# Designs tried in a protein design run: peptides against a protein of PDB entry 6FRK. Part 243

Target 1, 411 residues: chain A of PDB entry 6FRK
Amino acid sequence: NEEVLNAMLKEVCTALLEADVNIKLVKQLRENVKSAIDLEEMASGLNKRKMIQHAVFKELVKLVDPGVKAWTPTKGKQNVIMFVGLQGSGKTTTCSKLAYYYQRKGWKTCLICADTFRAGAFDQLKQNATKARIPFYGSYTEMDPVIIASEGVEKFKNENFEIIIVDTSGRHKQEDSLFEEMLQVANAIQPDNIVYVMDASIGQACEAQAKAFKDKVDVASVIVTKLDGHAKGGGALSAVAATKSPIIFIGTGEHIDDFEPFKTQPFISKLLGMGDIEGLIDKVNELKLDDNEALIEKLKHGQFTLRDMYEQFQNIMKMGPFSQILGMIPGFGTDFMSKGNEQESMARLKKLMTIMDSMNDQELDSTDGAKVFSKQPGRIQRVARGSGVSTRDVQELLTQYTKFAQMVKKM

## One batch from the design tools (peptide; made by RFdiffusion4, then SolubleMPNN)

Design b2_p25_1_s1 (from b2_p25_1, 15 letters changed)
Fold by OpenDDE base, seed 5:
Structure b2_p25_1_s1 (fold): chain B 411 residues (1-411), chain A 25 residues (1-25)
Amino acid sequence: as target 1 above (411 residues)
Amino acid sequence: EKTDSLLSLLEKVEKFLKALKELLE
């Protein structure tokens, strides 16, 4: 029994190390799991594998829980949130994602760019903020981040903003000058929360980086970025251990909507390759796919129109990143879609939808849309002109529709 | 009953996502 336990723990430890979990945490977890498992209960014919998996799961849940309650903004108050993190961590993008999240929840939200070090930082923030219709502040001429942050916070406090997000300079290296600047900004604006943004892809370096920030500034919250379907989540455990601060959100792609509140159970389940059935259920319920009895009935009758395909593409786009949805399904490996292909896939779907927006109801509602276009080639030319694409792009859409419809009819 | 309905829904989502992958490749 002890040999079987040791063999299974070795496999789990190997998988956790491959997921970029810090070697010290893996060793501690192994010891904690060994102490938590009753070897006598394992002898009673219980599924030894399931018991070990459950013990590992419980210990991983403890590793992501710092025992500190996450800071939450107060409605009707002015809440100043300062972002800190290295360049390339996704900090600036994450500021916009968090602002958009709160705006969609009915908070009066704004963004301040206090990054004077990176050329084009303010233009990038302005572009993201404008697309999301979020008010923003920054300067093209002021080089002191303390002045920009102070003026911006004062302005938005006077305008009764509830969520005031301040982006700071991210540097490529741990430079003492960066930490001094961050402290000066923090002292000037007196933030209610300091958020450390960390890239999950840096793996074993997560602990050292997170510790360096926590030792210099009062980090109270962590956001982990680049948790796409292939991202190793092990760095998140290292961030919590080093900062002693809760993960509040995760970034799950490059889109502004690729941002969600952190949930411990789904995260650990995904880290162990168990999938996220609960998160998949929640997403499916949010899509009201159960109300698609009409679609299921059409599919049972072998009817699938261009409109039905369009509606499915809309539903998919609402589900968020495909890689995440696939990663929630048990037995779908993270390798099912390459990271680079997700944005390209979403861009392809949007392009296909734009072509279909130039189709008429007769074309969209036809039981054989491809045949309607084949009988009257002038329709292809009209749709191509209306959507600003080539006739070849419309023909490719119709070919894809025909293939998709054939697959759906075989379901 | 709820679990069976959920499994059936998950199977449909899986089939749909596979079909979508093949469409995008």
Scores: peptide ipSAE 0.023, ipTM 0.476, DockQ to the pose 0.021
Fold by OpenDDE base, seed 2:
Structure b2_p25_1_s1 (fold): chain B 411 residues (1-411), chain A 25 residues (1-25)
Amino acid sequence: as target 1 above (411 residues)
Amino acid sequence: EKTDSLLSLLEKVEKFLKALKELLE
């Protein structure tokens, strides 16, 4: 029994190391899991694998909880949020994502560019802010970030902004000059929250980087970026351990909407390769698929129409990027749809829906739509003309529908 | 019971999305 436990713990430890979890944290986790498992309860025939997985999951949840409540902005107050982090961490992009998030929630939000070190930093922020219709402040001539930050914060306070986000200079290295500049800015503007932005793709370097920032600046929140790529997010555990600060948001892509509030359970589930079952449940519930009891009943009876397929495509389109939905399913890796392939896949879905928009109710509601078209080939030509596609495209749709309907019948 | 119904729905959605993948490939 102890040999089996040690073998399973070795597999879990290997998987966590492959997920960029710090070796010290993995060792501590192993000892904590070993102490939490009652070997006598394992002897009683319980699924040892599930028990170990549950123990690992619980200990990982503790590692992402710093025991400190996350700061939240107060409605109707002026909340100053200062961003800090290395160059290339995604800090500037994350400022725009956070501003856009609060703006969409009905907060009066603005952006300040206090990055005077990087050429074109203000132009980049201005471009992102303008695209999102977010008010911004910065200078092309002022070289002191303290002056820019102070003037910008004062301006937006006087204009009764609720969320005032200040982007600071990022350096390529941890330099004393950067930390002194950050302290001077923080002292001048007196931020309500200091957000450390960390790139998840730097792997084992996350701990040392996060610690260096926390030792110099009073970091209160963490945002982890680049969780869309090869980074499994293990570096986030190192950031929490080093900063003793909660993760408040994650960046999941390059788009301004590829940004979400941090949820512990989904994150740990994804880190362990279990998928985001909770996020999938939330997305399914948001779609009010419960109103599709009729669809579930039809699926139970092996009935699937072209209309049922159309409604499912509409639901997929409402859920957002198809890659995000697939990434919530266990065993569907992020590599499933390359970014180029997602836009193409969404365009393909829209094309299929446009073809179905040219179908009549008899065609859409038939339990054997392919047979309706096969009996009267003139229907294919009508639909092709109505949707502006080839007869081949309609035949491909019908072939796809037939394959889909056969899979549904096997469910 | 509700959890089992939700899990069964998720399994159906998974199978559906897998089928859709195979169609979009």
Scores: peptide ipSAE 0.019, ipTM 0.421, DockQ to the pose 0.020; fails the geometry check
Fold by OpenDDE base, seed 3:
Structure b2_p25_1_s1 (fold): chain B 411 residues (1-411), chain A 25 residues (1-25)
Amino acid sequence: as target 1 above (411 residues)
Amino acid sequence: EKTDSLLSLLEKVEKFLKALKELLE
């Protein structure tokens, strides 16, 4: 029994090391699992593999739980969130993702670029913020990040913003000058939360990096980025262990929507290659499948309107990237859809929806679908003008709808 | 080509959602 346990633990430890889990944490986990498993219960014919998996899962959950409640913003207050992290960690992108997340939740959100070190940092933030319609502050002339951060925070406080996100400079290495700058910014703006952004792809370096930040600034939250295929996320355990701070969000891709609240159980399940069945169920339930019964009945009767297509697009967009959905299914590799095709597909869906937003109820609910537009070409011109697109783009949408409706009617 | 890829994706999503519904029922 002990030999079987040791063999199975060796396999698990190897898999965890291949998942970028720190060797010290893997050793500790192995000891904790050994102490938690009753060898006598293993003798009683219980599925030894399931027992070990459960024990491993339980210990991994403990490693991700710092025992500290995550900071949450207070509604109607001015919440200042300072971001810290190395260059290339995805910090600037993550600031925009977090801002967009809160904006979509109905928070009055803004962004401040206090990165004076990186050329074009402000332009990048401005571009991202403008695309997301998020108010932003920064300077092309001020070189002191403390001044920029202070002025920006003051401005947005005076304008009654609820979420004020401050992006700071990142460097390639842990440099004393970076930490001094971060400390000066933190002291000046007195953030309600300091978020450390970590790249999951750095693997074994996660612990040392996370510790270096925590030793210099009062990191209260962690965001892990680049969890979009190759990084198994084992470095996240190291970050929690080093910072003693909870992971609050994860970045799962390059798109602004590739951002989700951290959930412990799904994360550990995914880390172990078990998939995320719970997260899949949650996402499916969020789709309000009850509304899909009416759709299924319409489809059975060969009815599929532009509105029905619009609703399906909304459902797909609510689920998030299809790669995330597939990555929740056990045995479906994330590699099944090239990331580039998915982002382009989502951008197209959004464009198509924007065109349909300029259609009237008669057009959306017509059982004749595209024939309504063919009978009255003036409708195409109206929709094109209303959505700011060409008549060709509207015709392409109608062609796509017709093809989609034909496929759906065959299902 | 690009239209066909989007339609193929949507078809897969629909088939998947249908299969999930059946699994959750």
Scores: peptide ipSAE 0.018, ipTM 0.399, DockQ to the pose 0.129
Fold by OpenDDE base, seed 4:
Structure b2_p25_1_s1 (fold): chain B 411 residues (1-411), chain A 25 residues (1-25)
Amino acid sequence: as target 1 above (411 residues)
Amino acid sequence: EKTDSLLSLLEKVEKFLKALKELLE
């Protein structure tokens, strides 16, 4: 039993290391799991694998809980939120995402660009803020971030803003001058919350980076970015451990809506490759797929038309990036679609939809669309001309539809 | 009953997405 436990723990530890979990945390987790598992209970014929997975899951949940309650903004008050983090962490984008999140909830929200180090930082923030209709402040001429931050905070306080987000300078490396600047800004504006933004893709460097920030600045919250399927987010555990601060939000892509409140259970489930069943349920409910009883009934009866396929493609396009949806399904690893493959896949999907837009109702609503086209080859040529594609592309679509319809019939 | 319906829906979505992946590869 101990040999089996050790073998399974070795496999889990390897998977966690491959997920960028810090080696010290993995070692500690291993010992905690060993201490939590009664070897006598494992002898009783319980599924040893499930027991170990549950123990690992429980210990990972503890690692993302710093034991400190997350700061929350107070309604009717002026809440100053300062962002800190390295360049390339997604800090500036995350400021806009957080501002948009609060604005959509009815908070009077604004953005301040106190990044004077990076050329074009203010232009980038201005573009993002304008697109989202978020009020912003910054300067093209002032070089002191303390002055910009102070003036911006004062302005928006006087205008009775409830959420005042301050973006600071990021640098490529941890430099003493960066930390001094951050301290000066923090002292000047007296933020109610300091948010550390961390890129999940930096892997094993997460601990050292997060510690360096916490040792210099009173980080109270963490936001993890680039959880877009490539990064399993193991570095998030290191950030919590180093900062002793809760993860409050995660960034799941490049769009302003690719931002969600942190949920412990779904995050750990994704980290372990178990998927996000809860998030998938929420997404399915948002799509009102249940309201389409007619579609579910058709699928149950193995009826699947080209129109049904088109409608499903529209639903997938509404869900967001296909990689994110796949990453919510148990057994579909986050690595299933590289970012490059996702854009290509979405382009392929859009191309298929464009071909179907040139089909008529008889073709779309036929229970055997491929047979309709096979009986009258002139239809293929019409659709090809209408959509600006080759006859081969239409034939490939029909071949794909036939395969898909066969799979649906087996469901 | 709602949970069973939802699980059934999720299984269908999973199968559908798997089929879609195979289609898009």
Scores: peptide ipSAE 0.023, ipTM 0.457, DockQ to the pose 0.021; fails the geometry check

Design b2_p25_1_s2 (from b2_p25_1, 16 letters changed)
Fold by OpenDDE base, seed 2:
Structure b2_p25_1_s2 (fold): chain B 411 residues (1-411), chain A 25 residues (1-25)
Amino acid sequence: as target 1 above (411 residues)
Amino acid sequence: DRVESEVALLQKVLKALEALKKLLE
């Protein structure tokens, strides 16, 4: 029993280390899990594997909880949010993502570029802000970040902005001059929240980096970036431990929408390779997939119509980033679909739906839609004309439908 | 049990949708 426990704990510890969880945290977790299991084995005839998984999960949840309530902006107030972090952490991109997040929630949001160290920092922020229609401030001539930050904050306070995000200089190394500059900016603008942006891909360096920032600047929140599949995010645990600050958001890619509020349970489930069951349930509920019970019953009976295919395309379109949904399913890796292929796939789906919008009910509801079109080729020409596509495009759709209907019959 | 059944259902739907997507590629 103890050998099996030790073997399973070794596998879990190895997986956590491979997920970039700090060695000290993994050791502490192992000790805590052992102590918890030794106590629970006395009480419950539970499957040892489930018990170990539960104990590991519980201890990981504790590691991401700093015991401090996350700062939240106050509606109708001026909330100044200062961003700090190294160059390459995704700080500037994350400022834009956070601004866009609050803007979509109906907050009057703006961006300030106080990065005077990096050439083109203001142009990059301006480009991102303009694309998202977010008001911005910066200077091409002022070299003092304190002046830029102070003037920008004052301007947007006077204009009654609710969310004022200040992007600061990031350096490649932890330099005393960078920390001095950050302190001067923080003292001048008196931020309501200081957000440390951390790149998850730096692995074991997350703790040392996060600690160096916390020791110099009053970090109150953490955002973890580059959680797009290459980094399992174990470094996030190290950042929380070092900063004693909650993770408030995560960046899951390069798109402005690849940004979400941090949820502990989904994150730990993903870290353990269990998938995001909670997010999956939420997504099922959002999709009203209960209406798909009728479809699943049809699929079980090997019935699949062009209408059923159309409804499935609508569901895919409603689901949004399919890569994110697949990443929520246990056993589906994040690498299953590249995001670049997803937009192209969505455009293809929309084109196919436009073709099907020109089909009649007899064609859509036929259990053998391809046969209906093969018997009366004039239908292909009608649909092609109605949808503004070639007869070849309609034939390609029917070929795809036929392949899918054959696959459904084999399921 | 209900959550497991819903997850299993969703996995089947998503698998079917994935198969559809692969056929559309």
Scores: peptide ipSAE 0.021, ipTM 0.343, DockQ to the pose 0.020; fails the geometry check
Fold by OpenDDE base, seed 4:
Structure b2_p25_1_s2 (fold): chain B 411 residues (1-411), chain A 25 residues (1-25)
Amino acid sequence: as target 1 above (411 residues)
Amino acid sequence: DRVESEVALLQKVLKALEALKKLLE
């Protein structure tokens, strides 16, 4: 039993290391899991694998909990949020994402670019902010980030902004000069929250990096970026451990909407490749699928029309990135869709919907839509002309529909 | 229970859509 346990723990430890979990944390987790597993209970024929997985899951949940309550902005107050992190961490993009998140929640939000080191930093922030219709401040001439940050914060305080986000310089290396600059900015603006932005793809370097920031500035929150399926995010555990600060948000892509509040259970589930059932439930609830009882009932009875398929495509389009949805399903690896493939897939879905927009109600609502088109080939030509596609594209859609309808009938 | 059933259905639909996507690739 001990040999089996050790073998299974070795596999789990290997998988965690491959997920960029720090070696020290993996060792500690291994010891904690061993201590949490009653070997006597394992002897009773319980599914040893499930028990170990549960123990691992429980210990990982503890690792992402720093024991510190996350800072939250106060409504009707001026909340200054300072961002810190290395260049390439996605810090600037994340500032815009956070600003947009709060703006969509009805907060009066603004952005300040205090990155004077990187050429074009202000232009990049301005572009992102303008695209999102977020007020911004920065300078093309002022080189002191302390002055820019102070002036920007004062300006937006005077204009009664509730969320004031300050983007600072990110350098490629942990340089003392960078940390001194960050400290000077922090002292000048006295932020209510300091957010460390970490790239999940840096793997084993996460701990040392996160610690270096925490040792110089009072990091109170962590945002993990580039959780777009390829990065398992194990480095996030190292960041939490080093900073003693909670993860508050995650960046899940390049779009301004590819940003979500951090949830422990979904994150650990995803890290372990178990999927995100909770996030899927939340997304289902957001879609108000309950309003489509008729569709659910049809699907239960193996009935599936072209309209039903169209509605499902609309639902998928509303759920956001297909890769994220797939990543919530157990057994669908995060590698299933590269970002490029996702946009292409969404474009394909939109094309299919455009074809269906040229169909009539008889075609859409037929229980055998493919047969309707096969009996009257002139319908294919009409739909093709109406949607500006080839007859082949319509035939391909009908072929896919038929395959899907057959799958639904087997459900 | 209802939400779980809907999620299960959605998962099945998504699996089907994935299969469709693979066929479209």
Scores: peptide ipSAE 0.018, ipTM 0.410, DockQ to the pose 0.072; fails the geometry check
Fold by OpenDDE base, seed 3:
Structure b2_p25_1_s2 (fold): chain B 411 residues (1-411), chain A 25 residues (1-25)
Amino acid sequence: as target 1 above (411 residues)
Amino acid sequence: DRVESEVALLQKVLKALEALKKLLE
């Protein structure tokens, strides 16, 4: 029984190491699992594999729980959130994602670019912020990040912003000059929360990096990025252990919507390759798929309108990256859709929806929308002019609709 | 080719949604 336990634990430890879990944490987990498993209970014919999996799962849950409640912004107050992290961690992108998340939740949110080290940092932030309609502050001429951060925070405090996000400089290495700058910024703006942004792809280096940041600044929250990549996120455990700070959000792609609140159970399930059934259920519930029963029933009857297609595009857009959804389903590999194809697909869907926004109810609700347009070609020209596209783009949409409607009729 | 890829994507989404519905039931 002990030999079987040791063999199974060896396999689990190997899998955790392959998932970028720090070797020290894996050793500790192995000892904790051994201590938690009653060998006598294992002898009683209980599924040894399930018992070990449960014990491993329980210990992993403890590793992602620092025992500290995550900071949350206070409604009606000015909450200053300072971001820290290395260059390439996705820090600047994550600032925009967090700002957009809070904006969508009805918070008065703004962004400050205090990254004076990286050329084009302010332009990148400005581009992201403008695209998301988030107010922003920064300078092309001021080189002191303390001045920019202080002026920006003061400006947005005076304008009664509730969420004030400050992006700081990132460097490729842990340099004393970076940490001094971060400390000076933190001292000047007195943030309510300091967020360490970590790239999940760094793997075994996560502990040392996270510790170096925590030793210099009062990191209170962690955000893990690039969990849509080949990184299984085991480095996140190392960051929590080193910072003693909770993971508050995860970045799951390149899109501004590829950002979600951290949930322990789904994350550990994903780390173990069990999928994210809970996150899938939550996403499905957010889609109000119950409202889609009528649509599914129409599809079963071979009825499909342009409005039905529009509603499906809205659902796809609400679901976020399809690869992320598939990656939540057990047995679907993360590699099923190339990342580049998803952003292009989303941009295409948005364009198609914009064309459909220029259609009338008669066109949208027709069981043969393409025939409505074919009978009256002037409709194509109207829709094209209304949506600012070519008549060819409208014809392509109608061709797509016709192909889809034909497929629905064959189901 | 581009139109076919988008239709194929929509079909996959519909199949996925149907599968999800069955999992929630």
Scores: peptide ipSAE 0.008, ipTM 0.370, DockQ to the pose 0.155; fails the geometry check
Fold by OpenDDE base, seed 1:
Structure b2_p25_1_s2 (fold): chain B 411 residues (1-411), chain A 25 residues (1-25)
Amino acid sequence: as target 1 above (411 residues)
Amino acid sequence: DRVESEVALLQKVLKALEALKKLLE
């Protein structure tokens, strides 16, 4: 039984290491899981795999909990939030995402660009802020980030802003001068919260980077970025361990709305490949798929039209990246669709929809759409001309539709 | 739960769409 436990724990440890969980944390987890598992209870015929998975899940939940309550802004007060992090961490994008998140919740939110080191930093922030209709401050001429941050914070305090986000310079290297600048900015503006932004894709380097920031600046919150279908998320555990600060949000893509509050249990479930059922339910509810009773009823009866397929493609496009949705479904790993495959898949879906936009209601609403086209080949040529595609592309769509409709009939 | 049944159906649809995607590859 101990040999079986050790073998299973080795597999779990390998999977966690592959998920960019720090080697030290994996070792600690292995010891904690071994101490938490009663070998006598494992002998009683309980599903050993489920027991080990539960023990691993429980210990991972503890690793993402620093035991410190996350800072939250106070309504009707002026809350200054300073962002720190390396260049390429997604810090500037995350500032805009957080500002947009609070703005959508009815907070009076603004952005300050105190990055004087990177040429075009202010233009990038201005572009993002303008697209989101978020007020912003910065300078093209002032080179001192302390002056810009102080003036911007004072301006927005005087205008009674509730959320004042300050973006700072991100450098490629851990330079002492960067940490000194961050400390000077922090001392000048006296932020209510300092947010460290970390890129999850840096893997095993997450701990060392997070520690370097925490040792120099009083980091109180962590945001983990690039937790799209490629990021394994194990770096989040390293960030919490190094900073002793809670993860407050995660960035899940490139869009301004690809940003969500951190939830421990869904995150660990996703990390273990168990899916995010809660997040899937939330996404389903956001889509108001409840109004699609007619589609649900058709699918239950094994009826599937080209219009039904079109509507499903629209729903998938509204849900965002298909890889993210699949990654929320239990048994679909995050690796199921590479980013390259996702854009290509979305382009393919859009192409298929464009072909269907050239179909008439009789073709779209037929329960045997492929047979409608097979009986009158002139329809294929019309649709091909209307959509600017080959007759082969239309035939491929119809072949795929037929396979899908057959699958729905068997479901 | 109605939501659970809808989620289960959505999962079925997504699986079918993924199968379709693999056929598109």
Scores: peptide ipSAE 0.023, ipTM 0.435, DockQ to the pose 0.047; fails the geometry check

